# Designs tried in a protein design run: peptides against a protein of PDB entry 3QIS. Part 283

Target 1, 334 residues: chain A of PDB entry 3QIS
Amino acid sequence: PSLELSRREFVFENVKFRQLQKEKFQISNNGQVPCHFSFIPKLNDSQYCKPWLRAEPFEGYLEPNETVDISLDVYVSKDSVTILNSGEDKIEDILVLHLDRGKDYFLTISGNYLPSCFGTSLEALCRMKRPIREVPVTKLIDLEEDSFLEKEKSLLQMVPLDEGASERPLQVPKEIWLLVDHLFKYACHQEDLFQTPGMQEELQQIIDCLDTSIPETIPGSNHSVAEALLIFLEALPEPVICYELYQRCLDSAYDPRICRQVISQLPRCHRNVFRYLMAFLRELLKFSEYNSVNANMIATLFTSLLLRPPPNLMARQTPSDRQRAIQFLLGFLL

## One batch from the design tools (peptide; made by RFdiffusion4, then SolubleMPNN)

Design b2_p26_2_s2 (from b2_p26_2, 9 letters changed)
Fold by OpenDDE base, seed 3:
Structure b2_p26_2_s2 (fold): chain B 334 residues (1-334), chain A 26 residues (1-26)
Amino acid sequence: as target 1 above (334 residues)
Amino acid sequence: SEEDKETEEWVKKKFEERRKEREEEE
């Protein structure tokens, strides 16, 4: 069997978080026999492509002289955003198009990723006084490394070494401040807040706005701003309640005093974000007659975002653990 | 801790500022 490919090199320029890009190419059976094609893993890979890439179709049959269009789809989800922001991964891949009893055809995927404040750590964002797109990639790496070290020191209760020369970090990331502040200012009376989805176009505008500017006002509907906050919290590499405290939150869920003590042990930025969010949500609950928001709905929604089980425990989360997690958060909302 | 008080004061101040701004816009 033999194939002719219309293109073998693909460039995805300016790839952004949650923005789908598509490149298409044709494969033609220029042989005299039917062929089966499939994208196959490279040696030592479990998948035929990186998590942010897919081929559609990824397999199929071609009769002699048949042609099929293949779409290469690039989509950066929450699962790939952090590693792309840090430059640990890049918009670079090689696809192996295999023919049964035939040759392998190599496709080169390249491009550039534009960093997002979505999927960036709270610690790094607290050190970013400018939009992430204004920060050199080299400095983003340094900020993430420094942020990791400061988190470890904070968790270990190690006395901060010389606080001397580094600019004081923000109390909370400007991005989460802007999102929450907008919602506090404009969305307290918004009917069905956090119950109505945002618009995808508005979500993209909000993301782009936060990545590129410090807006006075966030664009889009209150629903889109609310969903952008949820997406932001979901995309965090480390949840607002860090994984190390997850079990202690569950264990303390019915003791409000211990719950507060657990929160006090969070890294400063995480603690500040948690307190800021809880203060906002308590304010929002005062307007429940207008916004139809109740403590149980909010606790259920935000618990999955703020108090995520560690990746190794996700598959083992019991209904009791979920109830404890919700109860933990309720103790800050009531 | 002093940091907890500073954070609570900062949060209170921010919400008070925004409450005033909201009351001035209404």
Scores: peptide ipSAE 0.035, ipTM 0.676, DockQ to the pose 0.822
Fold by OpenDDE base, seed 5:
Structure b2_p26_2_s2 (fold): chain B 334 residues (1-334), chain A 26 residues (1-26)
Amino acid sequence: as target 1 above (334 residues)
Amino acid sequence: SEEDKETEEWVKKKFEERRKEREEEE
């Protein structure tokens, strides 16, 4: 069996968070026998491609002289955004198109990723006074490393040594400030806020705006800005309530005093973001007659974003754990 | 903590500023 490929080299320029890119190529059976093709893992890999890449179809049969189009889809989700932002991963892969009882065909995937404030740590973002696209990638790495150290120091109640003229961190990330401030200004009377999805084009525009500028006004509808806030919170590498405090939040869920004590143990930036979000959400709840937002809806929605189970536990949150997590958040909304 | 108080005062102040801005725009 043999295949002819129309292209073997693919370049994905300016890959962005949540922006689907597609490149297509054709494979043709130029042999005399039917063949089965599949994308196969490289030696020691579990998957045929990196998490941000897929082939469609990834397998199939070709009759002699048959041709099929294959789409290579690049999509950076919340699961890949952090590792791409840090430069730990890159828009680089090699696909192995295997022909059953035939040869392997190698496809080279390359490109560049444009960093996003989405999927960047709260600690790093508090140190970024400029848009992330103005920050050199080398400095992003340093900021993530510094942010990890500051998180550890904060958790250990270590006073940061006044190391030199490092600019005082922001109280909250400017991106969260801008999103929440916009919603506070313009969306308090918005019917079905957080219940109506945003527009995908507007979401991309909001992401690009926050990554590249410090706007006076965020573009898009209130629904798109609201969804952008949800996406931002979902994409955080460490949730607003750090994984280390997850179980303590559940255990304290019915004691509002202990709940506040647990929150006080968050790293400064996480604690500030949590309090800022809770203050905003309590303000939205005053306009419930206009925006149809209620405490149970908000608690249910935001609990999944703010209070995630640690990934290392592999434990699916039980219905009881979910109820406790919701109850924990309700104690800050009421 | 003093830092918690600073944050709460900052958040409160920011929302008070923005409430006034909205009340002036209505």
Scores: peptide ipSAE 0.036, ipTM 0.633, DockQ to the pose 0.862
Fold by OpenDDE base, seed 4:
Structure b2_p26_2_s2 (fold): chain B 334 residues (1-334), chain A 26 residues (1-26)
Amino acid sequence: as target 1 above (334 residues)
Amino acid sequence: SEEDKETEEWVKKKFEERRKEREEEE
């Protein structure tokens, strides 16, 4: 078996969160026998590619003189955004196109990733006074390291933050402030808020706006801005209610006093974001006659985002646990 | 905590500022 490849080097420039990029190439069977091709894992890899990359098709049969187009798709989801933002991973890979009983063909994937506030920690964002695209990558690494140390110190109740040494963190991430403030100003009367999906093009513009400060005002419909808030909360590496407090939230769900005490134990940034969001959502509920928003809908929607089960418990979440989680959040909305 | 009160006051103040801005735009 033999293949001819139209291209072997692929460059994905300016890869962004939730923006699909595609590069195509052709494979031709220039042999005299039918062949099966497949992308195969490298030695010690479990997958043929990194999580942000896919080939379509990733396998197939070619008759003699048959040609197939293969799409290499780069898509940074919530599952890859954090590791790309930190520079732990990069837009670089090597694909092995295997021909059954034939040769291996190597494809080189390269490119650059543009960091996003989506998938960045609340602690790092509270330290970030500028849009993430204005922050040098080296400084992003330093902010993540310092954010981790602050969170750990806050959880351990060890040392009061020495208010004097570093620029005082924001009370809430500017991105959360911008989204919530926009919704508070423009979306309180929006019919079906959080019930109607946003437009994908507008979502991309909103993400780019938060990442770059361009334009100065958040673009798009109220529905797109509302969905962008949900996407932001979903993409957080640590949910607004830290995984460590998840079980305590469930256990306290029917005692409003204990619920408030559990929230008071959150790291400062997480606690502030939680309180800010709850205040916003309570304000939206005052306009329920206009926006069709009710406490049960909001609690159900936001509970899955704010009070995520730890990864080790996610598969074990019972209907009772979900109901307790909703009840916990309802105690802050009512 | 005192910090919890400061945060609650800050949040209240932010929403009160925006309420006033809405009342001035109507």
Scores: peptide ipSAE 0.049, ipTM 0.687, DockQ to the pose 0.873
Fold by OpenDDE base, seed 1:
Structure b2_p26_2_s2 (fold): chain B 334 residues (1-334), chain A 26 residues (1-26)
Amino acid sequence: as target 1 above (334 residues)
Amino acid sequence: SEEDKETEEWVKKKFEERRKEREEEE
């Protein structure tokens, strides 16, 4: 069997978080026999492509002289954003298009990724006083490394915060502050807040706005700004409640005093973000007659974002564990 | 901690400021 490919080199310029890009090419059976094609893993890979890439279709049959269009879809989800922001991964891959009893065809994927405040650590964002697109990638790496070291020092109870000439970190990330402040100002009376989805175009504008500027006003509807906050919290490499405290939150869920003690053990930036969010949500609940928001809905929604099970426990989460996690947050909303 | 009180006071102050701004805009 033999194939002709219309293109073998693909460039995805300016790849952004949650922005789908597509490149298409044609494959044609220029042989005299039917062929089956498939994208196959390279020798050391479990998947035929990186997590941010997909081929559609990834397999199929071609009769002699038949042609099929293949879409190469690049989409940076929450699962790839952190690794791309750090520069640990890049928009580069090689796809192997295999023919049954035939030849391998190699496709080269390349491009560039534009860093986002989405998927960046709370610690790094607290040190980042300017939009992420104004920060050199090298400095982003340094900020993540410094953030890791500060977290370790905090956990180890070792070094007093050296009052050194380094600009004091923000109490909360400016991105969270801007999102929550906007919602507090403009969305308290918004009917079905956090229950109605935002517009995808507005979400992209909000992400781009937060990545490139410090706006006075966030663009888009209240629903889009609310969803952007949820997306931001979901994309965090570590949840607002650190994985290390997950089990202690569940164990304390019915003792409000122990719950507060568990939160006091969070790293400063995580603790500040948690308290700021809880204060906002309690304020939002005062307007429940206008916004149709209740404590049970909010606790259920935010539990999955703020109090994520560690990856090793995700498969073992019981309905009881979920109920305890919700109860833990309810103790801060009521 | 003192830092926890400062954070709670800061958060409270921010919401009080924004509440006043909203009450002045209504």
Scores: peptide ipSAE 0.037, ipTM 0.641, DockQ to the pose 0.709

Design b2_p26_2_s3 (from b2_p26_2, 9 letters changed)
Fold by OpenDDE base, seed 3:
Structure b2_p26_2_s3 (fold): chain B 334 residues (1-334), chain A 26 residues (1-26)
Amino acid sequence: as target 1 above (334 residues)
Amino acid sequence: SEEDEETDKWVEEKFKELEEKRKKEE
């Protein structure tokens, strides 16, 4: 069996978080026998492609002289955004198109990723006084490494933060500030806030706006700004309530005093963001007659974002754990 | 802690600034 490929090199320029890009190519059976094709993993890989890449179709049959179009889809989700922001991963891959009883065909995927404030740590964002797209990639790496080291030092209570050399970090990320400020100003009376989805185009505009500028006003509807806040919180590599405190939050869920003590043990940026969000959400609840927002809805929605189980426990979350997590958050909303 | 009081004060000041801005836009 033999295949002819219309191209073997693919370049995905300016890949962004949540922005789908597609590149198509054709494969043709130029042989005299039917053939089965499939994308196969490389020797050391479990998958035929990186998480941000997909081939459609990834397998199929071709009769002699048959041609099929294959789409290579690049989509950076919350699952890939952090590693792409840090430069740990890149828009580079090699696909192996295997022909049964035939040869392998190698496809080269390349491109560039544009960093996002979405999927960047709270610690790193608190150190970024400028939009992330204005920050050199080398400095992003340094900011993430430094942020990790400071978080560890803070958790260990061992060394006073050497206050002396770096510019004072922001109390909260400017991106969270902008989102919450907008919602507080313009969305407190918004009917069905956090219940109506945003528009995908507006969400992309909001992301691009936050990545590239410090706007006076966020573009899009209040629903899109509200959903952008949810997406931001969901995309955080470390949730607002750090994984290390997850179990303690559950254990304290029915004691409001212990809950506050658990929150006080968060890294400063996480603690500030948590308190800021809780204060905002309490303000929204004052307008419940207008926005239809209630404490149970908000607690249910935000608990999954703010108080995520550690990756090793995600598959084991019980209904009781979820109820405790909701109860923990309710103690800050009521 | 002094840090908790500083944080709470900062949050209160920020919400006050937000409320004052909202009242100027209304």
Scores: peptide ipSAE 0.030, ipTM 0.639, DockQ to the pose 0.884
Fold by OpenDDE base, seed 2:
Structure b2_p26_2_s3 (fold): chain B 334 residues (1-334), chain A 26 residues (1-26)
Amino acid sequence: as target 1 above (334 residues)
Amino acid sequence: SEEDEETDKWVEEKFKELEEKRKKEE
């Protein structure tokens, strides 16, 4: 069996978070026998491609002189955004198109990723006084390493960050402040806030706006700005309530005094973001007659974002654990 | 809590101060 490929080299320029890119190519059976093709893992890989890449179709059958179009889809989700922001992973891959009883055909994938404030740690963002796209990639790596070290020190030593450092971090990420300040100013009376989805085009504009600028006003509807806040919180590599405190939040869920003590042990940036979000959400609840928002709905929605189980415990989360997590958050909304 | 409300006001004031500084540099 033999195949002809219309293209073997693919370049994905300016790949962004949540922006789908597609490149298409044709394969043709130029042999005299029917053939089955499939994308196969390399010898040391479990998957035929990286998590941000997909081939469609990934397998198929071709009669002699038959042709099929294959789409290579690049999509950076929350699952790949952090490792691409840090440069730990890159828009580079090699695909192996296997022909049954035939030879392998190699495809080269290359490109560049544009960093996002989405999927960046709260600690790193608190050090970024400028939009992430203005920050050199080398400095992003240093900021992530420094952010990890400061998180670890804050958790272990309970030492107040010495306020004397010449570059004081922001109290909260500017991106969170921009989103919440916009919602506070314009969305308190918004009917069905956090219940109506945003527009996908507006979400992309909001992400690009936050990655590239410090706007006076965020573009899009209040629903799109609200959903952008949810996407931001979901994409955080470390949730607003750090994984290390997850179990303690569940154990304290019915004691409001212990709940506040657990939150006080968060790293400064995480604690400030938590308090800022809770104050905003309490303010929204005062306008429930206009925005249809209630404490149970908000607690249910935000608990999954703010108080995530550690990845190793995700599969073990009980209904009781979810109820305790919601109860923990309710103690800050009421 | 009163401590959370004070933190929130402080955060809002600090970002307003930053925005006002930026507008003075333009």
Scores: peptide ipSAE 0.033, ipTM 0.599, DockQ to the pose 0.134
Fold by OpenDDE base, seed 1:
Structure b2_p26_2_s3 (fold): chain B 334 residues (1-334), chain A 26 residues (1-26)
Amino acid sequence: as target 1 above (334 residues)
Amino acid sequence: SEEDEETDKWVEEKFKELEEKRKKEE
């Protein structure tokens, strides 16, 4: 069997978080026998492509002289955004299109990724006084490494960070401040806030706005700005409540005094973000008659974002653990 | 801690400033 491919080189320019890009090509059976094709892993890989890439269809059957269109889809989710922001991964791959009882055909994928404040650590963002797109990629790597080392020192040593002559970090990321400030000003009376989805185009505009500027106003509807806050919190490489404190939050869920003591043990930036979000959400709850927001809904929604189980425990979360996690947040909303 | 009280004050002041702005626009 043999195939003819219309194209073998693909370039994805300016790949962004949550923005789907597609490139298409054709494969044709130029042989005299039916053939089965599939994308296969390289010799040391478990998958035929990187997590941000997909072929559709990834396998199929072609009769003699049949042609099929294949879509190469590039999509950076929350699962790939952090490693692309740091430059640990890149928009480069090689796909192996295998023909059963035939030969391999190689496809080259290339392109560039544009860093996002989405999927960047709270620690790194607190050190960024400028939009992330104004920060050199080399400096982003240094900021993530330094942030990790400072977090580990703060958790292990309980030593006050020495007031070294370095520029004082922000109390909260400017991106969170901008989102919350907007929602506080404009969305307190918004009916069905956090219950109605945003528009995908508006979400992309909000992400691009936060990545490239410090706006006076965030573009889009209140629903899109609210969903952008949820997406931001979900995309954090580490949740607002650090994984190390997850079990202690569950254990303390019915003791408000112990809950506050657990939060006081968070790294400064995480603690500040948590308190800032809780203050905002308590303010939204004062307008429940207008926005239809109640404490149980908010606690249920934000629990999955702020108090994520560690990766090793995700598959073992019980309904009781989920209820304790909700109760933990309720103690800060009521 | 004094830092926790400063953070809580900063948060309260920010929301108070926002509430005062909102009350001026109404």
Scores: peptide ipSAE 0.030, ipTM 0.643, DockQ to the pose 0.752
Fold by OpenDDE base, seed 5:
Structure b2_p26_2_s3 (fold): chain B 334 residues (1-334), chain A 26 residues (1-26)
Amino acid sequence: as target 1 above (334 residues)
Amino acid sequence: SEEDEETDKWVEEKFKELEEKRKKEE
């Protein structure tokens, strides 16, 4: 069996978080026998492609002289955004299109990723006084490393922030500030806030705006800005409540004094973001008659974002654990 | 902690500034 491929090299320029890109090519059975094709893993890989890539279809049959279109879809989700932001991963892959009882065909995937404030740590973002797209990639790596070291130092209560570091970190990421400021100003009376989805195009504009600028006003509807805040929180590599405190939050969920003590153990930037968000959400609750927002809805929604189970426990989360997590947040909303 | 009180004050001041801005735009 043999195939003819219309293209073997694919370039995905300016790949962005949550922006789907597609490149298509054709495969044709130029042989005289039916053939089965499949994308196969390389020798040491479990998957035929990186998590941000897929082929559709990834397998199939071709009759003699049959042609099929294959879509190569590049999509950076929350699962790939952090490793792409750090430059640990890149928009580069090699796909192996295997032909049963035939030869392998290699496809080269290349491109560039544009870093996002989405999927970047709170610590790194607090150090970024400029939009992430203005920060040199080398400096992004340094900021992530420094942020990790600062988190560890903060958790260990060992060293006051070196007062001599020429640039004090922000109290909260400017991106969180901008999102919350906008929602506070314009969305307090928005009916069904956090309940109505945003527009996908507006979400992309908001992400691009936050990545590239410090806007006076965030573009898009209040629903899109609200959803952008949810997406931001979901995409954090470390949730606002750090994984190491997850169990302590559940254990303290019915003691408001212990809950506050647990929050005081967060790294400074995480603690500030948590308190800032809780203050904002309490303010939104004053407008419940207009925005249809209630404490149970907000606690349920934000619990999954702010108080995520550690990856090793995620599959074991009980309904009781979820209820405790909700109760923990309710103690800050009421 | 002193840092917690500073953060809470900063948050409260920021929300006051925001509320005052909102009331001027209405």
Scores: peptide ipSAE 0.053, ipTM 0.697, DockQ to the pose 0.865

